# Ledger of designs, part 218: peptides against a protein of PDB entry 6J54

Target 1, 223 residues: chain A of PDB entry 6J54
Amino acid sequence: NENLFASFIAPTMMGLPIVTLIIMFPSLLFPTPKRLINNRTISIQQWLIQLTSKQMMAIHNQKGQTWSLMLMSLIMFIGSTNILGLLPHSFTPTTQLSMNLGMAIPLWSATVFTGFRYKTKTSLAHFLPQGTPALLIPMLVIIETISLFIQPVALAVRLTANITAGHLLIHLIGGATLALLNINTMTAFITFTILILLTILEFAVALIQAYVFTLLVSLYLHD
Target 2, 42 residues: chain B of PDB entry 6J54
Amino acid sequence: QFQFTGIKKYFNSYTLTGRMNCVLATYGGIALLVLYFKLRSK

## One batch from the design tools (peptide; made by RFdiffusion4, then SolubleMPNN)

Design b2_p26_4_s4 (from b2_p26_4, 15 letters changed)
Fold by OpenDDE base, seed 1:
Structure b2_p26_4_s4 (fold): chain B 223 residues (1-223), chain C 42 residues (1-42), chain A 26 residues (1-26)
Amino acid sequence: as target 1 above (223 residues)
Amino acid sequence: as target 2 above (42 residues)
Amino acid sequence: LALAELQSKEVTALSLELAEQLSKLS
């Protein structure tokens, strides 16, 4: 069982963590445009960023649109790291719960704080749903308060679990395929086909999870 | 849509202000309970 | 969101099942 998670161990060189470099690497894939008409790759990237920005910021008001830059950077970071992690034997920082918590907790706290700063009444009112019977108000407020504190944990765990599960599944099926090559070639071919389909699914999941993570952060801002 | 009078005006589950007041009252109650147990320990 | 959660649960369940199967074979 330990060998299954060997790929999830943070890589180090001479005791020094290289995870920081791995985390910073995706930023190199998104260079700043210098020309009016850029390369096709850059143009596609900008187009995708604009589309995602329009979708996410449509929910926000003018004050909420101030968070657009941060949210877009977050989704690009998570998405790129997740996709790069699907490379064979690649290390994905997003599989580390510590990193996801490190991202989720500050962002969550910032959103909650921003909500209390600009919409204090509305934010406080969110602890009590509309139409709640009077007798259940105290208990429901407590439950909603607890739910608020569970949000960052759920956010981090969701991202981590999805990406980790996907990677684990790819590795397991890949290993099974290799093992079956010497036993039954037909079964190995079937397993390999499943692996390909799973890889495609994981690419989609990688993007979706990045979007969901950013979207939930955005939604928590508006409560 | 709803018109409330008396205590229901300030503590209701339908209006924004009412919900806010209910939340504050709940937190206040919890704080009082904590204070009670703290004073009881002394 | 519901789809994402559903996919997460499915992937997690599949991964756990596969892990159990491979652990028995190894």
Scores: peptide ipSAE 0.241, ipTM 0.715, DockQ to the pose 0.106
Fold by OpenDDE base, seed 3:
Structure b2_p26_4_s4 (fold): chain B 223 residues (1-223), chain C 42 residues (1-42), chain A 26 residues (1-26)
Amino acid sequence: as target 1 above (223 residues)
Amino acid sequence: as target 2 above (42 residues)
Amino acid sequence: LALAELQSKEVTALSLELAEQLSKLS
């Protein structure tokens, strides 16, 4: 049982956190362009960033587009770390709830405070849905307030749960496949096929979760 | 489209201003209740 | 969002089942 969860232990060397280096590693995969016509890889990356930025900023006004840089950096960071985490026997920092909370809470608070600062009336009005019966107003306002405070927790847990569960499942099925190689080759082949399908799914999930995380942050900003 | 008079003009669930005022009133009420219980315990 | 949550629950359930099966084989 301990061996199954060994991959989720934060790597340290003599008490020094190697996690910081792991977190900084994805930034090296996205170098800044210096040429008018860059390499194909960089060009594709820029194209994807522009495409995602257009989609995410379409729902925001000019003032909301100021957050474009932060949101794009966030999606690139989470996406890259998630993809790298799908490598065999790799550690994904985003599987740690503490890290995701560390990202979600400040971003959520920033979006909420920004909403109250620039759209005070609209932000306050969101605590009460339109057309609510007068008798249900106090209770509904309380519920909406609680819902607001649950948002950062839900955001962090969603990302952590999706990535952690997928990563765990890949390791478990992978371990089962290796164990079955010496027992039954046919069963091992079936398990290996399932593992391949699961890895493809988790690859998609990794990207989707990064996008969803960023999208929700953007949506909270838009209110 | 909405015609509200009196208190309903300021406290309603249909207009933006009315919703805002309702939220503020609710928070104010809760704050007063908390204050009451705090002062009662002393 | 609903799909993401559903996927997380499904993956979690599958991981737990597989963990139980592997524990029995170990």
Scores: peptide ipSAE 0.202, ipTM 0.697, DockQ to the pose 0.113
Fold by OpenDDE base, seed 4:
Structure b2_p26_4_s4 (fold): chain B 223 residues (1-223), chain C 42 residues (1-42), chain A 26 residues (1-26)
Amino acid sequence: as target 1 above (223 residues)
Amino acid sequence: as target 2 above (42 residues)
Amino acid sequence: LALAELQSKEVTALSLELAEQLSKLS
């Protein structure tokens, strides 16, 4: 349905893509600290980043801790863009599969290459799980190899599908509410209530998906 | 602890080295098969 | 194994959320 997906079309102004500006906008919401004791908002942000950093990097060795900055920036970017996308009539760049693939593929490749560089033996061993019967080894290695290449696709599609589905549902119920305003005010009120509850759920989903995306990248790095 | 002798020492699904060797052997086999079909098609 | 468990849990959670959303739409 063209009307349903019209909100997912990349916005342009005078033929120029505004998508670039939209993607860069969340960066303005996270200013760099200038003082030892900053504003409450900045302090909360830093605290949250530190908390998530400790949680995510707990599974990594000292060498894996080097990825902390990139992973934290990733979760902040995805999370902020997802939340901003829930604003009324807003465009979420993360709903675009191309964008998510553009993030997932390089990060996945980096994790895989890092694994082969520093943990070559372990990385190669991951293609064969322990305890596999000898006759199933060739087939299982092939399956595991295919699974490896599916990882970036799954990572991108998961994020895109979850955010897109949420937005689609919000738009559908919102449109239904507007249509029912002139038909039955009572039913419109009910649908509006559902819309509010759904919006709250989507806020949670937005944060969870950002976290899961970053966590999976981290886990792939850990191997 | 697992004790393997003979070929199982190098190709097993329990030890890290064994698993690595199995993976390498599998890739080598696939490469040889691809090469065989390529030469056969010529 | 940890990755597989995480994937299964995520799929389950996603399916439950989707089911809940669908139930609200009905």
Scores: peptide ipSAE 0.235, ipTM 0.735, DockQ to the pose 0.040
Fold by OpenDDE base, seed 2:
Structure b2_p26_4_s4 (fold): chain B 223 residues (1-223), chain C 42 residues (1-42), chain A 26 residues (1-26)
Amino acid sequence: as target 1 above (223 residues)
Amino acid sequence: as target 2 above (42 residues)
Amino acid sequence: LALAELQSKEVTALSLELAEQLSKLS
């Protein structure tokens, strides 16, 4: 059992956590532009950021546009960390529930508080759906309140579970492939092919989860 | 569109204000219940 | 509500699949 989760253990060196370096490493991949016309890589990155920003901010008004920087930074961080985590025998910080909760809870609270601050009436009204029978109002309000508190948990768990499951599958299939190399080369080749397909899928999942995480945060802000 | 009179004017599930009032009333009721049980123990 | 239900189902399905894979390899 320990072998299955060995890759998910936080890396340490001489008792010092190197997780901080791993978390900060993706930042090196996104240098700040210094010229009007940048390198191809930087230009592509900026283009992708612009496209993503337009999609994310399409649901927000002018006041919501102020969150664009934070949301874009969030999606870039989560996306980059998730993709880098798919490298062979790499550690993804987003597989740690603590990290995802650490991101989800503050962002969720910020969105909820922002909603209450600037849209108090609308925010309070969201606890009661329209057209609710009078007798069901108290119960439904309680349910909606509970649902609100589940949002950050769901946000964190979704990201963590998806990335963790993907990594676990990759490790399991990879381990099976290695085990079958000396047993049956043909079967090992098939398993390896499945592993390749799975890794491609996990790349897509990594991007989707990053997008969903950011989108939900943005959606909660919009209320 | 909806014409509410009396208490329904302030507490309805269709208007924004009505929904807000219903939520506040529900929270107020729960708070009062909690307060009641807290005072009951003393 | 539909979004919440969908999210809950996705998390549940993912957790079950993960648990099943872990159980098979244990």
Scores: peptide ipSAE 0.246, ipTM 0.748, DockQ to the pose 0.077

Design b2_p26_5_s4 (from b2_p26_5, 21 letters changed)
Fold by OpenDDE base, seed 1:
Structure b2_p26_5_s4 (fold): chain B 223 residues (1-223), chain C 42 residues (1-42), chain A 26 residues (1-26)
Amino acid sequence: as target 1 above (223 residues)
Amino acid sequence: as target 2 above (42 residues)
Amino acid sequence: EDELLTLTLLLLLSILLSVLQFKKLS
C-alpha cells in the first residue's frame, strides 16, 4: 500500500520542496513568440490557445472577456500539469486536494464576488429558480445556498478524484501485468492492452478535466 | 408576461425583482429566527 | 492548513507567471 501511494507524496530534497519547481515547470513549455513566423510547435500551440479562448469566452460579455487571460492560463496550467503527471515517476500536483482547493476556492470566490458586485439582482435571484411554488421558496433558497458553497468543493474534488483514480489504475494494472507475465503470458497481454487503453484514456481525461475545471469557473462567472 | 398585484408584485418567483425579494425575505426570516433564539437563550 | 496556504501561494505565483506568458503570447 505504501508503494501504491508513494507517487502521490510531495517530493522534497534536502528539506526544500521540489513542488515549487514542478509547478513552475509547465510555464517553460509555453515560450513567448519571438518571430513573425514561429516554429511549427509554437504555431500549433498558439492555434490551440486561440481556439480554446474563442470557445471559452463566447458566452461572456465584454466585461467577462477580461477574464480570458486568467481562464486560459488556468486551463493551460492544469492541462500541462496533468499531462506531465502521466510521465513515469512524475509527480502531479493536481492529485493533491490541497492544491485544487487552493485553486478552486479563490477562483470561485472571485467569480461569486464579481457576480454580486456587478449583477447583484441577478445573483440573488439565482438562489430561487423561476416558477417555484410559494410554499417551496424558503426550502429551495436554502438548498441553493448550500449548493453554492458546495461548488468549490465539487470543483476541487472532481479534478483530484479523476486524476488520482487514473494514476492508481495505471499503477495497479501495470503491477498486475508484471505479475501475470510470470504466470500467463496471454492474460498478461490482455492486461497490457487494457493498460495501453487506460493510458490513452488518462491523456484524454487530463485534458478534459482541465477544460471542465476552467469551464465551470467560467460558468460560475457567467452565473 | 405576468401581471401581479398586491404582495405578489413584490414577492414572486417569476420576475427578477420578485425572486430577489423572496431570497432576501428568506434570509431575513432566518436571521430573525436565529436572533430570536439567541436572545431567548439569555 | 499550512500546506494549503503554501500551495495556494505557489499556485497564485504559477498562475501569475502563466498569465504573463499568455499575455505575451496573445
Scores: peptide ipSAE 0.077, ipTM 0.677, DockQ to the pose 0.030
Fold by OpenDDE base, seed 5:
Structure b2_p26_5_s4 (fold): chain B 223 residues (1-223), chain C 42 residues (1-42), chain A 26 residues (1-26)
Amino acid sequence: as target 1 above (223 residues)
Amino acid sequence: as target 2 above (42 residues)
Amino acid sequence: EDELLTLTLLLLLSILLSVLQFKKLS
């Protein structure tokens, strides 16, 4: 069973971590445009970025739109790393909880502190929903306070768990398929079909998780 | 649209100021309780 | 703990680079 988690070990070459190169590699896939009319790939990338940007920033005012650069870079980073991680024998940095925590905590802190700095009254009022019965006010305030502190953890764990679980399933079913090839070819074909369907699903999950992660950060900023 | 009188003017779950005051009062109460137990243990 | 710090720094660097790239795209 030690081989199951071998793909999640940070790769090293000659004792030096190559995780830095892996993390930086997705940035090479998005070159900066140099022309008014760019290649098809760059045009599609820009089109996707503009669409996602318009959708995510629609809930923000002018002050919130300042975060557009950060949020879009975040979704592009997470999305690209997740997709690249689905390649065979690839290492996905987003499977590391440490990375996701390192990403979630600063962003969460920034949104919370920004809210308290510019909208102190509104931010404090968010700890108590409107129309709450008087007797439930103290308890609900405590619950909402706890909920706030769970947000960064949930943000990191959600991304990590979804990506990690997907990778594990692919490896397990893939291994099962190989094992069944010599036992029963018919069952191996069925498991292989499931593997293909699962791989397609994981591509969708990879993109969805990137979007959800960024959307939640944006939503916290809106509050 | 909402007319509150008395203590409900300052502590309510409908107005922004009222909700803020309720939150502050809750935190203040918890802080006082923690302080009380800390002083009691000493 | 050491891995967390290292990954955090690397992540910040990667985000910074991505921000710079996105700024050029916009």
Scores: peptide ipSAE 0.058, ipTM 0.666, DockQ to the pose 0.030
Fold by OpenDDE base, seed 3:
Structure b2_p26_5_s4 (fold): chain B 223 residues (1-223), chain C 42 residues (1-42), chain A 26 residues (1-26)
Amino acid sequence: as target 1 above (223 residues)
Amino acid sequence: as target 2 above (42 residues)
Amino acid sequence: EDELLTLTLLLLLSILLSVLQFKKLS
C-alpha cells in the first residue's frame, strides 16, 4: 500500500534534499533567553531542561557530567523531532533507521571508548558478572561481548520501531475512521475516539523514546 | 573480603582483577584458536 | 550507503545546532 508508507519517503523538492531543512527546523524552536523572566514558553523549556539535566546527571561523577551538554542536546533534538513528526503530513527524520544508527553508533562508541580509557579495569570486568560459575565464564564472556555490540543497534531500532509503529497506527486508525464514516457513523465515532486516545499516547511515546534513548546512552557512559 | 589462594587469586569471578583476567584469558584463548585454524589451513 | 552518509552528515549538523542552542539556554 503506497498510501501507508508514503509519509516515510524522504521528501525532496526539485531534487533538493529538504530533509536538511526539516532536521534543522527544531533548532528554531529553542530560542536563546534574553531576559531574566522570559516568556512562558521559554520558561517552561528552561525548567524542563534543568529538571531533566539534574535527573540524568545525578548518577554521574564530575567527569561524567561533562557529557551533560551533549546528552541534553540529544534529548532535545530527538524529542522535538518526534513531537513535530506527529503533525499532519509531516516527515519525521527519526523514522529513518539510518539516522538513528547515525546517532546511536557514534554515541555508543564514544561512551564505550571513554569507559575503556578512564576505567579500563572496570570496563573489562564488565564482560563478566560477579559470582559467575567457573564453567560458564567463557560462554558468558562471549554473550556479554555480543550484548555490547547489540547495544547501538538496539538503541536505533527501538527508536525507529516505536516512532514508525505509532505513525502507522495513527494512519491505519485514521483511515479506518474515514472509511467507516459512510458505512456506520456509530462505529466511526468509536474508532475516532480510539484515534484521539492513540494520538495522545503517541505524544507521550515521542517524549518517552527521546528520554529512553538519551538515558540509555547516559547509562552506557556510567558503566 | 574474599581470600583466594593459588590460581583462584588471579582468576575468579568475584574480584575486579579476577574478572578482568578471566576476560583477557577468554579473549586470548579465542585468539589462539583462531590463529591455530588460520595456520592450519595454510 | 549513500543515504546513510548523507543522513549522518545532516545529523551531525543538527546535533551541532542543538548543542549551540542548548549552550545558550543553559
Scores: peptide ipSAE 0.040, ipTM 0.669, DockQ to the pose 0.030
Fold by OpenDDE base, seed 2:
Structure b2_p26_5_s4 (fold): chain B 223 residues (1-223), chain C 42 residues (1-42), chain A 26 residues (1-26)
Amino acid sequence: as target 1 above (223 residues)
Amino acid sequence: as target 2 above (42 residues)
Amino acid sequence: EDELLTLTLLLLLSILLSVLQFKKLS
């Protein structure tokens, strides 16, 4: 099973971690515009960023829109890393739970603290849903408190699990397809078709997970 | 909408203030219980 | 622990760079 998880091990070259270069690589794909009329690729990127920015920040007031830069950079980073991770023999940093926790915990804490600073009354009231019977109030407050602390963990695990599971499936089915090519061509063709469909799905999942991660952070900020 | 009197005015699950007070009361109660058991074991 | 620290530092650096780039794009 070591071969199955080899792609998830942080790559090192001559004892030097290459993870730093891999994480920085997506930044090179988004160059800064220097011209009034940019290249086609840059123009499309800017257009997509503007669209997503308008959609995500529509739920926030003027004060919440100050987080737009950070949230958009986050979604671009996670999205780009996830997509690049689907390339053959590539390492996806977002498959590392430590990385996702490193993103989730600070962002979650920042949103929670911001909520308590500016909306103390509403934030405290959020621990108790409206219309709760009097007898269930103490228990429900405790449950909601636990739920709050699970949020950053769930946020990180969701991203990690979805991306990791997708990669594992692609590798397993891909390996099976290669093995079946020498045994039964017909069966290999079927598995190959499934592999293609799964790969397409994983591209969508990669983008969706980036969006969900950023959206949930945004929602926590709004609440 | 809702006219609460007495203790229900300050502790209810419908108003924002009431919900806040309920949460604070719950945390306060838990803190007091923990403190009680800590002092009792001493 | 060392891996977590390294990843955290790298993440902060990457986010910082991304923010700077995004600021220039806007």
Scores: peptide ipSAE 0.019, ipTM 0.658, DockQ to the pose 0.029

Design b2_p26_6_s1 (from b2_p26_6, 19 letters changed)
Fold by OpenDDE base, seed 4:
Structure b2_p26_6_s1 (fold): chain B 223 residues (1-223), chain C 42 residues (1-42), chain A 26 residues (1-26)
Amino acid sequence: as target 1 above (223 residues)
Amino acid sequence: as target 2 above (42 residues)
Amino acid sequence: SELLQQLLNEALALLILYLLALTELK
């Protein structure tokens, strides 16, 4: 089992963590435009960013829209890292729970604190759903409080689980395909076909999870 | 919109202010309870 | 048999992850 999970071990070179470089690599894929009319690649990138920005920030007021830059940066980072992680023999940083927690906790904290700062009454009232029977008020408030603290964990685990599961499945079926090449060519062909379909699915999952992660952060900000 | 009187005016689950007060009261109660147990154990 | 065991182990891991995801996606 270690052989399959070995792909998720943080890579190092000469004892130095290369993970830092891997995390920084996606930034090279998104150069800053410097012309009025950029090339096709940059134009598509900017167009995509604009679309996602408009879609995600539409639910926010003007104050909430100040988070647009950070949220767009987040989705681009997660999306790019997830897609790059699907390359053969690649390491996906977002498969590391520590990284996702490192992103989720600060962002969640920022949204929660922002809510308490500017919408104190609404934020406090959010711990008690409207129309709750009087007898259940204390218990429900406690549950909602606990639920709040679970949010960052859920956010991180969701991303990690989805990406990791996909990678594991790809490696598993890929390994099976290689093992079956010399045993039964027909079966190997079937598994290979499944692998291709799964890879396509994982590309979609990679983008969806990036979107969901960012969307939830945005939603928490909206309260 | 609801019309509440007395204690229900301040502690209700329908109005925004009422819900806020309920939450604060709950936290206050928990804090007092924790304090009580700490003092009881000495 | 070794391959089968690996498949089963990873399938179990995936199942656990799936269950965790289901728990969070209510």
Scores: peptide ipSAE 0.094, ipTM 0.687, DockQ to the pose 0.029; fails the geometry check
Fold by OpenDDE base, seed 2:
Structure b2_p26_6_s1 (fold): chain B 223 residues (1-223), chain C 42 residues (1-42), chain A 26 residues (1-26)
Amino acid sequence: as target 1 above (223 residues)
Amino acid sequence: as target 2 above (42 residues)
Amino acid sequence: SELLQQLLNEALALLILYLLALTELK
């Protein structure tokens, strides 16, 4: 069992943590444009960023669009780290709950405080859904308050759990495939096929989870 | 849309102001209850 | 302390009004 979770332990070299270098590595994949007409790779990246930016910021007004840079950097960071984490023998920083909480809590708090600062009445009203029977108002307000505080935790846990579960499945099925190679080649081939399909699915999940994380932060800002 | 009179005008689950007041009232009630139990224990 | 007391008084007033509203809805 220790071998299964070894990939999730923060890597160290000579007793020094190299997690910082791993976290900074994705930034090298997205260089800043220096030319009027960039190469194919940079142009595609910029196009994707603009496309996603337009979609994400369509929900917000001018004040909300100030968060565009923050949200886009967030989705790019999470997405890139998740995709890189699917490489063989790679460490995914987003599998660490501490990292995800470190991102979720400040962003969530910022959105909540921003809401209270600029839309105090609306923010307070969100604790009570419209049309609630009078007798259920106090209880529902309490439930909604609890729900608010669960948001940052749920945001972090969702990302961590999905990415971690995917990695575990890939490792387990991969290990089973290797073990079955010397026992039954036919069964090993079937498991290998499943592994390939699962890997493709995890690529999609990696991107979706990055998007969902950013989207929820954006929605909390809007509400 | 809705014509509320009296106290219902300020405390309702349909208007923005009404919902806000209900939330504030709920928090105030909880705070008072907590304060009451805290003072009672002395 | 004065601000807290004022807030407490307002909360109490709102609570009373809320209770009255609940009784009227019944």
Scores: peptide ipSAE 0.007, ipTM 0.611, DockQ to the pose 0.034
Fold by OpenDDE base, seed 5:
Structure b2_p26_6_s1 (fold): chain B 223 residues (1-223), chain C 42 residues (1-42), chain A 26 residues (1-26)
Amino acid sequence: as target 1 above (223 residues)
Amino acid sequence: as target 2 above (42 residues)
Amino acid sequence: SELLQQLLNEALALLILYLLALTELK
């Protein structure tokens, strides 16, 4: 079963981390526009970024809109890396829990600290929902406090688990199709069809997870 | 909107100030409990 | 030992990314 997780090993060359180069590679796919009227590909990219930006920043005030650049860069990074990870024999950096924790913890802490800095009273009041019975107040405050600390873990684990599970399923079904080619051609064709449908699903999951991750960070910023 | 008198004015689950005070009171109580057990073990 | 090396490499990669992010914020 060691072959199943071989694709998740961080690639290194002579002990030097190639992971950094892999992580920076998606940035080359989104060049900065130099003209007022750009090529079709760049125009589509800008259009998508503007649409997603309008949707994400609709819930934020003018102060929150300063985070637009960071949030949009985050969604583009996660989305591009997830899509590239679906290529055959490719390494997906977002399958590494350490990377997702490295993104989730700083962003979560930034949202929490900015909330306490500018909206201290509202942030503290958020630990107690309105209309709570008096007897349940202490217990509910504790639960909400624990819930706050689970947020960065949930962000990291959700992204990692979904992408990792998708890759594992593709490998398992792909291996099953190859094994069934010499046993039963009809069954192998069915499993191959499932593999195609699964790959299409994983493309959707890759985009959804990038959006959900960024959306949740934005929601935590809004408090 | 809400008319509270007495202790309910400062500790309630409806007003922003009341909710904040409840949270602070809860944290204060937990801190005192932790301090009590720490001093007890000593 | 292999797991430790992987963790060290990932930590280094994260550190580089963190430094790059800090330079862009300024």
Scores: peptide ipSAE 0.109, ipTM 0.652, DockQ to the pose 0.107
Fold by OpenDDE base, seed 3:
Structure b2_p26_6_s1 (fold): chain B 223 residues (1-223), chain C 42 residues (1-42), chain A 26 residues (1-26)
Amino acid sequence: as target 1 above (223 residues)
Amino acid sequence: as target 2 above (42 residues)
Amino acid sequence: SELLQQLLNEALALLILYLLALTELK
């Protein structure tokens, strides 16, 4: 049904890409603090950023901590876009695989190249796990090489699939609820309850996927 | 501590240097194989 | 195809966003 996937169509007006404005919109939700004691909303935002920053960068050395700004901006962007996407009749840019690949591939490449630049020996050694039997070395090196190239794809697909699946599920359960309203009120109530629980879950998934995406990028940087 | 002698000193799966050399050797071997088949076709 | 046109539009949107981001970095 076209109506099922209508929410995933990239919005355009007169052929102009409105998606650009949608992507830029989350930036307006995070203004730069100007006071020693800011509003409660800003304070909560700063607190969350600080907590996540401490957790994410705890595994990194001082050189890796230079990536803190980029990683925090990434998690804020993905998280905000995912949360905004749960609004009714909203378009979530992160449901588009092209966007997620556009984020994953450069970040992955940057982390890999940074690793090769500053930790050449260690990075090359990662293609062969320690203690590998001699007979399995060539095959395992090939597998690890393939695994490396799958990383950006997996990163993008994971985010896209989780967010898209959640949206579809909400749509299907919501549609079922509406259909059952005129058929069986009791069943409709049960379905509606499930929809509420699912919506709460999707809020959590939206944040978790943002965190996982950023965490994996950070992990690749640490390796 | 691992004590390796001979070829095992340079090509082992326990030390960083050994692992690196194994990786380079594998890539080099693959490259040579590809080159061989490419030249054979000509 | 419509899918290709959609992908092209998305790519254009990303390009515009990239250019805007570059402008802000200056």
Scores: peptide ipSAE 0.064, ipTM 0.648, DockQ to the pose 0.096

